# Peptides against a protein of PDB entry 6TME: the designs that were tried, part 138

Target 1, 324 residues: chain A of PDB entry 6TME
Amino acid sequence: NRLKRAYIALQAWKKAFYSDPFNTAANWVGPDVCSYKGVFCAPALDDPSVLVVAGIDLNHADIAGYLPPELGLLTDVALFHVNSNRFCGVIPKSLSKLTLMYEFDVSNNRFVGPFPTVALSWPSLKFLDIRYNDFEGKLPPEIFDKDLDAIFLNNNRFESTIPETIGKSTASVVTFAHNKFSGCIPKTIGQMKNLNEIVFIGNNLSGCLPNEIGSLNNVTVFDASSNGFVGSLPSTLSGLANVEQMDFSYNKFTGFVTDNICKLPKLSNFTFSYNFFNGEAQSCVPGSSQEKQFDDTSNCLQNRPNQKSAKECLPVVSRPVDCS
Target 2, 324 residues: chain A of PDB entry 6TME as posed
Amino acid sequence: NRLKRAYIALQAWKKAFYSDPFNTAANWVGPDVCSYKGVFCAPALDDPSVLVVAGIDLNHADIFGYLPPELGLLTDVALFHVNSNRFCGVIPKSLSKLTLMYEFDVSNNRFVGPFPTVALSWPSLKFLDIRYNDFEGKLPPEIFDKDLDAIFLNNNRFESTIPETIGKSTASVVTFAHNKFSGCIPKTIGQMKNLNEIVFIGNNLSGCLPNEIGSLNNVTVFDASSNGFVGSLPSTLSGLANVEQMDFSYNKFTGFVTDNICKLPKLSNFTFSYNFFNGEAQSCVPGSSQEKQFDDTSNCLQNRPNQKSAKECLPVVSRPVDCS

## One batch from the design tools (peptide; made by RFdiffusion4, then SolubleMPNN)

Design b2_p17_3_s1 (from b2_p17_3, 9 letters changed)
Fold by OpenDDE base, seed 1:
Structure b2_p17_3_s1 (fold): chain B 324 residues (1-324), chain A 17 residues (1-17)
Amino acid sequence: as target 1 above (324 residues)
Amino acid sequence: SDDEYLEKIYNKAKSKF
C-alpha cells in the first residue's frame, strides 16, 4: 500500500524534527496522510483509482531536524518544497527512489556535504533549488546534462571551476552567486540556448570574459560582479540584444567601454564600477540617457568624478591584459 | 502526458499551500 509507505516515511520524518515552532506536524497522526499539513495527495499516474502522496510543501515552517532515509518511501512525490527551514545533515541517497521528482527545493536550510548527487538520478527533474545552504566541494559536470529549467546554487560553499558542460544546459536561470568558484567562465557558455538569467556574483572567478558570451541572445540578466575578471570587455557583447541588467562591477577590467555595449537596445542598467577602465564612450556616461542607468564609479576614467587615484590606476592600466 | 500531470499537481499544490 503506497499510503502505508508514505505513513511510515512521514512518521519517521516527524521523529526527526528537533523543533517545530509552528506545530506544522501536530496533525501528522494516524493513517490519513493526505490530511497532514504540508502533504498533498493526487491520483497515481499508473492507476488513477489509487491516491498517493504527490507533493510536500513545508516552506517557511522553521523546522529544525534532518531528512531520514525513510523519506525514500515517498516514491510518488513529484514536488518537494521544504525551503526556509533549519533542516541539517545531508540529502538522503534513498531519495533516488523518488523517480517522479520534478521540483526539488531545499533552499534556505542547513544542509552540508557535497553536491547532492541524488538529484542527478531523477530523470524528470526540471527545477533544482539548493541555494542558501552549506553544500561544498566541486559541482558535478553532469548537472548541466540534465534538462533543467532552473538551477539555483547561490549562497553555498561550492569551489573549483565551473564545468565545461555548462554549454549543454537548457536552463533559463542559473545562479552561481556567493560561492567559491574559481577559474575562467567556460567558452561553452555561448551554447546555453535557453539562458535568460545568469549570476556569477561574489566568487573567485578570473581571467578574461569569453567572447562567446555575445552569443547569449536571450539573456536578460548577466551579473559577473565581485570577481577577479581581467582584460577588456569582449566586443561581442554587442550581440546581447535582450540584456536588461548587466553588472561587471568589482573586478579588474581594463580598457575602453564602447558605444556598442552601452547602446544595447534593451539595456536598462549597466554597472561597471570598481574596475580599471581608462575610457568610456559618451553613451556610457551616467546621466547620458533617461532610459538607461550607468555606474562608472571608481575606475581610471579621465574627467569623471569618484575615480581611482593615478597611483592606483597606473600600475594596472599600464599593463593591460591581452585577451586575444 | 507526465508533464501535464505534474503541472496539474503543481497548480493544485500552489492553491493548497
Scores: peptide ipSAE 0.020, ipTM 0.572, DockQ to the pose 0.045
Fold by OpenDDE base, seed 2:
Structure b2_p17_3_s1 (fold): chain B 324 residues (1-324), chain A 17 residues (1-17)
Amino acid sequence: as target 1 above (324 residues)
Amino acid sequence: SDDEYLEKIYNKAKSKF
């Protein structure tokens, strides 16, 4: 019986709670699991006459505990939302039995260990949110082979390079922010055909920006701030026809910020502060437009306020990085 | 469809919380 398996799983999970400040699991008593707070039942996909546990929503419950292996008995669960709790440990490998998993949100918890590779085993997964945890190590290349709508990885401990497979992603939103990613952005990034928002903030990324970024015609948000990028901005950035927010601040960029970038048709905010740019077009000057906001602070610009000293600029500007 | 089923479950969850 499917509900009997669900009862075993949910009672095992209740026993794995260390703290339940809102008494969320107070009514998790008896065999009627469909009455449990945060448990949602529906007719099974294979037999509409059978009621199954199809969803879990424990968002914002502040529950401390772990995910026990018995959760693998919840084989009919398609929605698993447990964000904003204090769950710790690793994601159980037994969750591979949840073959209907569609949305998996474990964000804002205390999960540790490597990337939860069990998420890659779910054939129908569309939404993956693992942000605001302590996941570490390499990002598996296979994540971008999944037909995901959104990939939230920000605020973790992921290391190494961004996989070249990123170009295979069908996601509209991808966040890498506040990790330990290093190396270059892969040239394959330009193949992300559905990309609307991508965020690289606060990593150890370096090298030149790939020219292929200019192929991201649907991108509305591009943030590469707080990294170690070098060289000039690619001239191909003029291809970002839908970009609204662009941030290159807190890098080591050099060269000239061109009209072709600052005149992008949908650009509303462009921040390129805290770099080593030695020139900008008049269209890039803060206050030059009523519709666009620019920040050119702390560069090597002539006749602009709040710039770096000649002593800071000369060693960098005199040694331009060739990105060719 | 499977998508309609999943959406229905999701909406039910949202209405409860």
Scores: peptide ipSAE 0.023, ipTM 0.599, DockQ to the pose 0.044
Fold by OpenDDE base, seed 3:
Structure b2_p17_3_s1 (fold): chain B 324 residues (1-324), chain A 17 residues (1-17)
Amino acid sequence: as target 1 above (324 residues)
Amino acid sequence: SDDEYLEKIYNKAKSKF
C-alpha cells in the first residue's frame, strides 16, 4: 500500500522535526496523509485509480530538523520543495528510491556534507536547487551529464575545479556563485548550447578566460566577477550576440577593453571595474551611451576618474599574462 | 484540487529559470 508507506515516511519525518514554528505538521495525524499540510496527492502514473503522494511543499516553514532515511518510502514523489527551512544533516541515500523525482529544491537550509550524489540517481530530474547550504567538496562531473534545465549551486562550500563535463550540460541557468571553486573555466564551456545565464561570482577561479566563451550565442547573463582571472578579455567575446548583462569586475584582468565587446548588440550593462585594464575603447566609457551602462572604476586607465594609483598598476600592467 | 495545486507548484518552480 503506497499511502501506508507514505504514512510511515511522514510520521518518521515529523519525529525528525526539532522545531516547527508555524505548526506546519500539527495536522500530520492519522492515516489520511493526503490531508497533511504541505503534502499533495495525485493519481499514480501507473494506475490512475490509486492515489499517491506526488508532491511535498514545505517552503518557508522555518522547520528545524533532519531528513530521515524513511523518506525513501515516498516513492511516488515527483516534486520535493523544502526551501527556506532549517533542515540539517545530509540528504539521505534512501531518496534514490524516488525514481520519479522531477524537481528537487532543498535551497536555503543547513545541509552539510559532500554533493548529494543521490540526485544523480534520478533519471527524470529537471530542476536541482541546492543553493544556500553548507555542501562541500568536489562537484561530481556527472551532474552535467544529466538533462537538467537549471542547476543552482551558489552559496555553498564547493571546492576544486569546475568539471570539464560542463560542456555537456543542457541547462539554461547555472550558478556557481559564492563557493570555493578554483582553477580555470573549462574550454568545454562553449558547448553549452542551451545556456542563457551563468554566474561564477565570488569564487577562487583563475587563469585566462577560455576563447570558447564567445560560442555561447544564447547567453544573456555572464557574470565572472570576484575571482582571480588574469590576462586580456578574449576577442571572441564579440560573438556574444545576445548578452545583456556582463560582469568581469573584481578580477586581475589586464590589457585593452575593445570596441567589439562594448558594442555588443544586446549589451545593457557591462561592469569591468576593479581590474588592471590599461585602456578602453571610447564605446566602453561610462556615459558614452544612453542605452548601455558601463563601469570602469578602479582600473589602470588614463584620464579616467577613480582609477588605481600608478604604484598599484605598474607591477601588474608591466607584466601582462599572455593567454595565447 | 490537489492536482491543481501540484500544477501551481510545478509552474512556480519553472518560473525560477
Scores: peptide ipSAE 0.020, ipTM 0.597, DockQ to the pose 0.103
Fold by OpenDDE base, seed 4:
Structure b2_p17_3_s1 (fold): chain B 324 residues (1-324), chain A 17 residues (1-17)
Amino acid sequence: as target 1 above (324 residues)
Amino acid sequence: SDDEYLEKIYNKAKSKF
């Protein structure tokens, strides 16, 4: 019986709670698992006459505990939302049995260890949110082979390079922010045909921006701030026809910020502060537009306020990185 | 369909929380 298996799983999970400050699992008593708070039942896909546990929503429950392996008995779960808790440990490999997994949100917890590779085993996964945890190590390249709509990886401890497979991603939103990713942004990024938002904030990314970024015609948000990027902004950024928010601040960019970038038709906010830009077009000057906001602070711009000293600028500006 | 199934679950979840 599927509900019996679910009962075993849920009772095992309740036992794995160290703290339940809102008494969320207080009613997790008895065989009627469908009455459990945060447990949602639906007719099974393979047999509509059978009721199964199809969803878990324990968001914002502040529950401390871990995910026991018995959760693998929840084989009918398609939605697993347990964000904003204090769950710790690793994501159980037994969750590979949850073959209907569609949305997996374990964000804002205390999960540790490597990327939960069990997520790669779910054939129908569309939404992956593992942000605000302590996941570490490399990102498996296979994550981008998944037909995901959203990939939230931000605020973790991921290291290594961004996989070149990123170009295969069908995701509209991808966040890498506040990790320890290093190396260059892969040139394959331009192949992300469905990308709307991508955030690289606060990593150890370096090198030149790939020209292929300009192929991201559907991007509305592009944030590469707080990294180690060098060189000039690619002229191909003029291709970002739908970009609304663009942030390149807190990098080591040099060169000239062009009209073609600052006049992007949908651009509302462009921050390029805290770099080593030595020139900007008039269209990039803060206050030049009522419709667009610019920040050119702390660059190497002449006749602009709040710029770096010549002493800071000269060593960098005189040695421009050739990205060609 | 799988989509209808998921939508039902989602809507049920929204109604409870």
Scores: peptide ipSAE 0.021, ipTM 0.637, DockQ to the pose 0.044

Design b2_p17_3_s2 (from b2_p17_3, 8 letters changed)
Fold by OpenDDE base, seed 3:
Structure b2_p17_3_s2 (fold): chain B 324 residues (1-324), chain A 17 residues (1-17)
Amino acid sequence: as target 1 above (324 residues)
Amino acid sequence: SDDEYLDKIYNKAKSKF
């Protein structure tokens, strides 16, 4: 009996709660699991006459606890949303039995350990949100082999390089922000055919931006701010026909910011502040357009306000990194 | 804030799915 298994799982989970401030699990009593707050039942996909637990929604419940291995008994769950709680520990490997998993949101919790590789075992996963946790270590390359629509990894402790498999991703949104990723952005990034929004904010990424970024024709948001990128902006960025928001601030970029970038047809905001740019086109000057916002603060620009001193600029500007 | 910005990204994405 699937509901019997669900009962065992949910009772084990209730027992794993250390704190339930809103008494969310107060009604988690008895065999009628479909009446449990945050538990949603639906007809089974393989047998419409059988009722199963198809979804969990405990978002914003502020529950402290852990995920017990008995959750693997929830084999019919397709939606698992437990964000904004205080769950700790690791994602149990027993969740591999949840083969119908479609949306997995454990964001804004206290999960630790390596990337939850159990997520890679779910063949139908489309939405993965593990942001605002303490996941650590390297990102498994296999994540980008998944047919995900969105990948939210931001605000964790992930380290090492971004896998070259990123180019295989079919995701429209990917967030890497506020981790400890290092190395270069892979050249394969240009192969992300469905990419609309990508955020690299606040990592330890370095090197030159790959020219292949210019192949991201559908990208509307590209944010690489607060990293260690060097060299000039790729001329191929002129290919970003749909970019609306672009941020390269707080890096070590040098060279000239060109008209071809600042005149991008859908560009609404372009921030390139806190770099070492030594020139900009007139189209890049803040206030030059009513339709576009620019920020050129704290560069090495002549005749612009709020720039770095010559003493700060000269050592960097005189030794530009060749990205060719 | 960065968090607010990231939340906007998240919310926009959620509206698509």
Scores: peptide ipSAE 0.456, ipTM 0.921, DockQ to the pose 0.681
Fold by OpenDDE base, seed 1:
Structure b2_p17_3_s2 (fold): chain B 324 residues (1-324), chain A 17 residues (1-17)
Amino acid sequence: as target 1 above (324 residues)
Amino acid sequence: SDDEYLDKIYNKAKSKF
């Protein structure tokens, strides 16, 4: 009996709670698991006459505990949302049995260990949110081979380089922010055919921006702020016909910010502050447009306010990195 | 804040599901 298996799993999970401040699991008593708070049943896909546990929603329950291996008995679960809790430990490998997994949200918890590779085993996964945890180590390249729509990795402890497989991703949104990623952005990034939003904020990324970024015609948000990028902005950024929000602040960029970038047709906000740019087109000057917002603060621009001193600029500007 | 900004991105994406 599928509901009996679910009962075993849910009772094991209740026992794995260290704290349940809202008494979320108070009604988790008896065989009627479909009445459990945060448990949602639906007709099974393979037999509409059979009721199964299809979803878990324990968002914002502030539950402290861990995920026991018995959760692998929830084989009919397609939606697993447990964000904003205090769950700790690792994601159980037994969750590989949840072959219908479609949305997996464990964000805002205290999970540790390497990337939860069990997520790679789910053939139908579309939404992966593991942000605001303590996951560490390398990002597996295989994550981008999956037919995901959304990948949220921000605010973890991931390190190493961004996999070159990123170009294979079908995701419309990917967040890398606030990790320890290093190296260059792969040139394959331009192959992300469905990409709308990508965020690299607050990593250890470096090198030149790849020219292939300009191939991201559907991108609306591109944020590479708070990294170690060098060189000039690629001229191919003029190809970002749909970009609305663009941020390159807090890097080591040099050179001239061109009209072709600042006149992008959908550009609403372009922040390039806290770099070493030594020139900008008139269209890039803050206040030059009513429909666009610019920030050129703390660069090496002449005749602009709030710029770096000549002493700070000269050593960097005089030694521009050639990205060609 | 960065968190608010990232949450905005999240919420926009989540609304598509």
Scores: peptide ipSAE 0.472, ipTM 0.923, DockQ to the pose 0.814
Fold by OpenDDE base, seed 4:
Structure b2_p17_3_s2 (fold): chain B 324 residues (1-324), chain A 17 residues (1-17)
Amino acid sequence: as target 1 above (324 residues)
Amino acid sequence: SDDEYLDKIYNKAKSKF
């Protein structure tokens, strides 16, 4: 009996709660798991006459505890949302049995360890949110081989380089922000055909921006701020026909910010502050447009306010990194 | 804040599901 298995799983999970401030699991008593708060039943996909646990929603329950292996008995779960709790430990490998997993949200918890590779075992996964945890180590390249629509990795402890497989991703949104990613953005990034929003904020990324970024025709948000990027902005950024928000602030960029970038047709906000740019087109000057906002603060621009001193600029500007 | 900004991105994406 599928509901019996679910009962075993849910009771094991209740036992794994250290604290339930809102008494969310108070009604988790008895065999009628479909009445449990945060448990949602639906007809099974393989047999509509059978009722199964299809979803879990414990968002914002502030529950402290861990995910026990018995959760692998929830084989019919397609939606698993445990956002904003205090769950700790690792994601159980037994969750590989949840082959219908479609949305997996464990964000804003206290999960640790490596990337939950069990997520790679779910053939139908479309939404992966593991943000605001303590996941560490490398991002497995295989994550981008998945037919995901959204990948939220931000605010973790991921290290190493961004996999070259990123170009295979079908995701419309990917967040890398506030990790420890290093190295260059892969040139394959330009192959992300469905990408709308990508955020690299606050990593240890370096090198030149790949020219292939300009191939991201559908991108509306591109944020690479607070990294170690060097060189000039790629001229190919003129290809970002749909970019609305662009942020390159807090890097080590040099060179000239061109009209072709600042005149992007849908650009509403372009922040390139806290770099070493030594020139900008008139179209890039803050206040030059009523429709666009620019921030050129703390660069090496002449005749602009709030710029770096010549002493700070000269060593960097005189030794531009050649990205060619 | 960065968190607010990221949350905005999240919320926009989540609205698609």
Scores: peptide ipSAE 0.467, ipTM 0.922, DockQ to the pose 0.790
Fold by OpenDDE base, seed 5:
Structure b2_p17_3_s2 (fold): chain B 324 residues (1-324), chain A 17 residues (1-17)
Amino acid sequence: as target 1 above (324 residues)
Amino acid sequence: SDDEYLDKIYNKAKSKF
């Protein structure tokens, strides 16, 4: 039966634990898997008279170990939450059998290897959190073809360009922060119809910002700080009617920061420090508004405090990148 | 810190599920 398969899977997993400091699996004994700590049962979707393992929650258990292939026997699991552990190795391909997977959270672990492509096999996946691991290599373009609501990729070792398929994403939140992503932000980004929050912090992204960012009328957070972006800020950023937090700090931007950006109606914080901007509108000056916070530190602005020297500015400002 | 900021984004998103 389905619970017998679950028992085999959970016992195999217990054997794969190297350390269980909180004795989380101490009660993982006997056939009654529904009584196991962190295991949740529910009536099966195909037969309400059958009880199945529908969820796992081992968050914050500090368990050291790996995920054995026998976890593929947990075919009724829709919720898999194992964050803040010390699980290592790779995500088993056998998890492709978990066709009901809805939320997958393996964040804050020690997983390695390429992107877990098994996540692409789950037709109903809505929440994917793989942040704070050691995943590496390319991000598969197919991730954005899925009907995901949230995608957390931050604090990994991903090394690729951002796929152009990003425009197909239905996600409201996407984090790329603290990886090794390179290249330009795809122009297709403006097609992300449900996007509210996107974070690119601390990558190796470069080139001009695409004008299509201005089409993200539902975005509330846009953070592109700590990259290698060049050129002027797109004039189309005036279209970000709902942006609250915007950060372009620690890049190589040039040109003039306009009123149309600094007067955005929902803007609460706009950081454009540590660039090579050579002018700003009065509405962009820190302290010009009580409702908005600005930071213009370490640019090439005249008559402003804490700016770069003429020696640092002149070589960059005199050679502006044309993004047209 | 950046981690605290990212955690806030995570927590806000997770509250929707």
Scores: peptide ipSAE 0.471, ipTM 0.923, DockQ to the pose 0.827

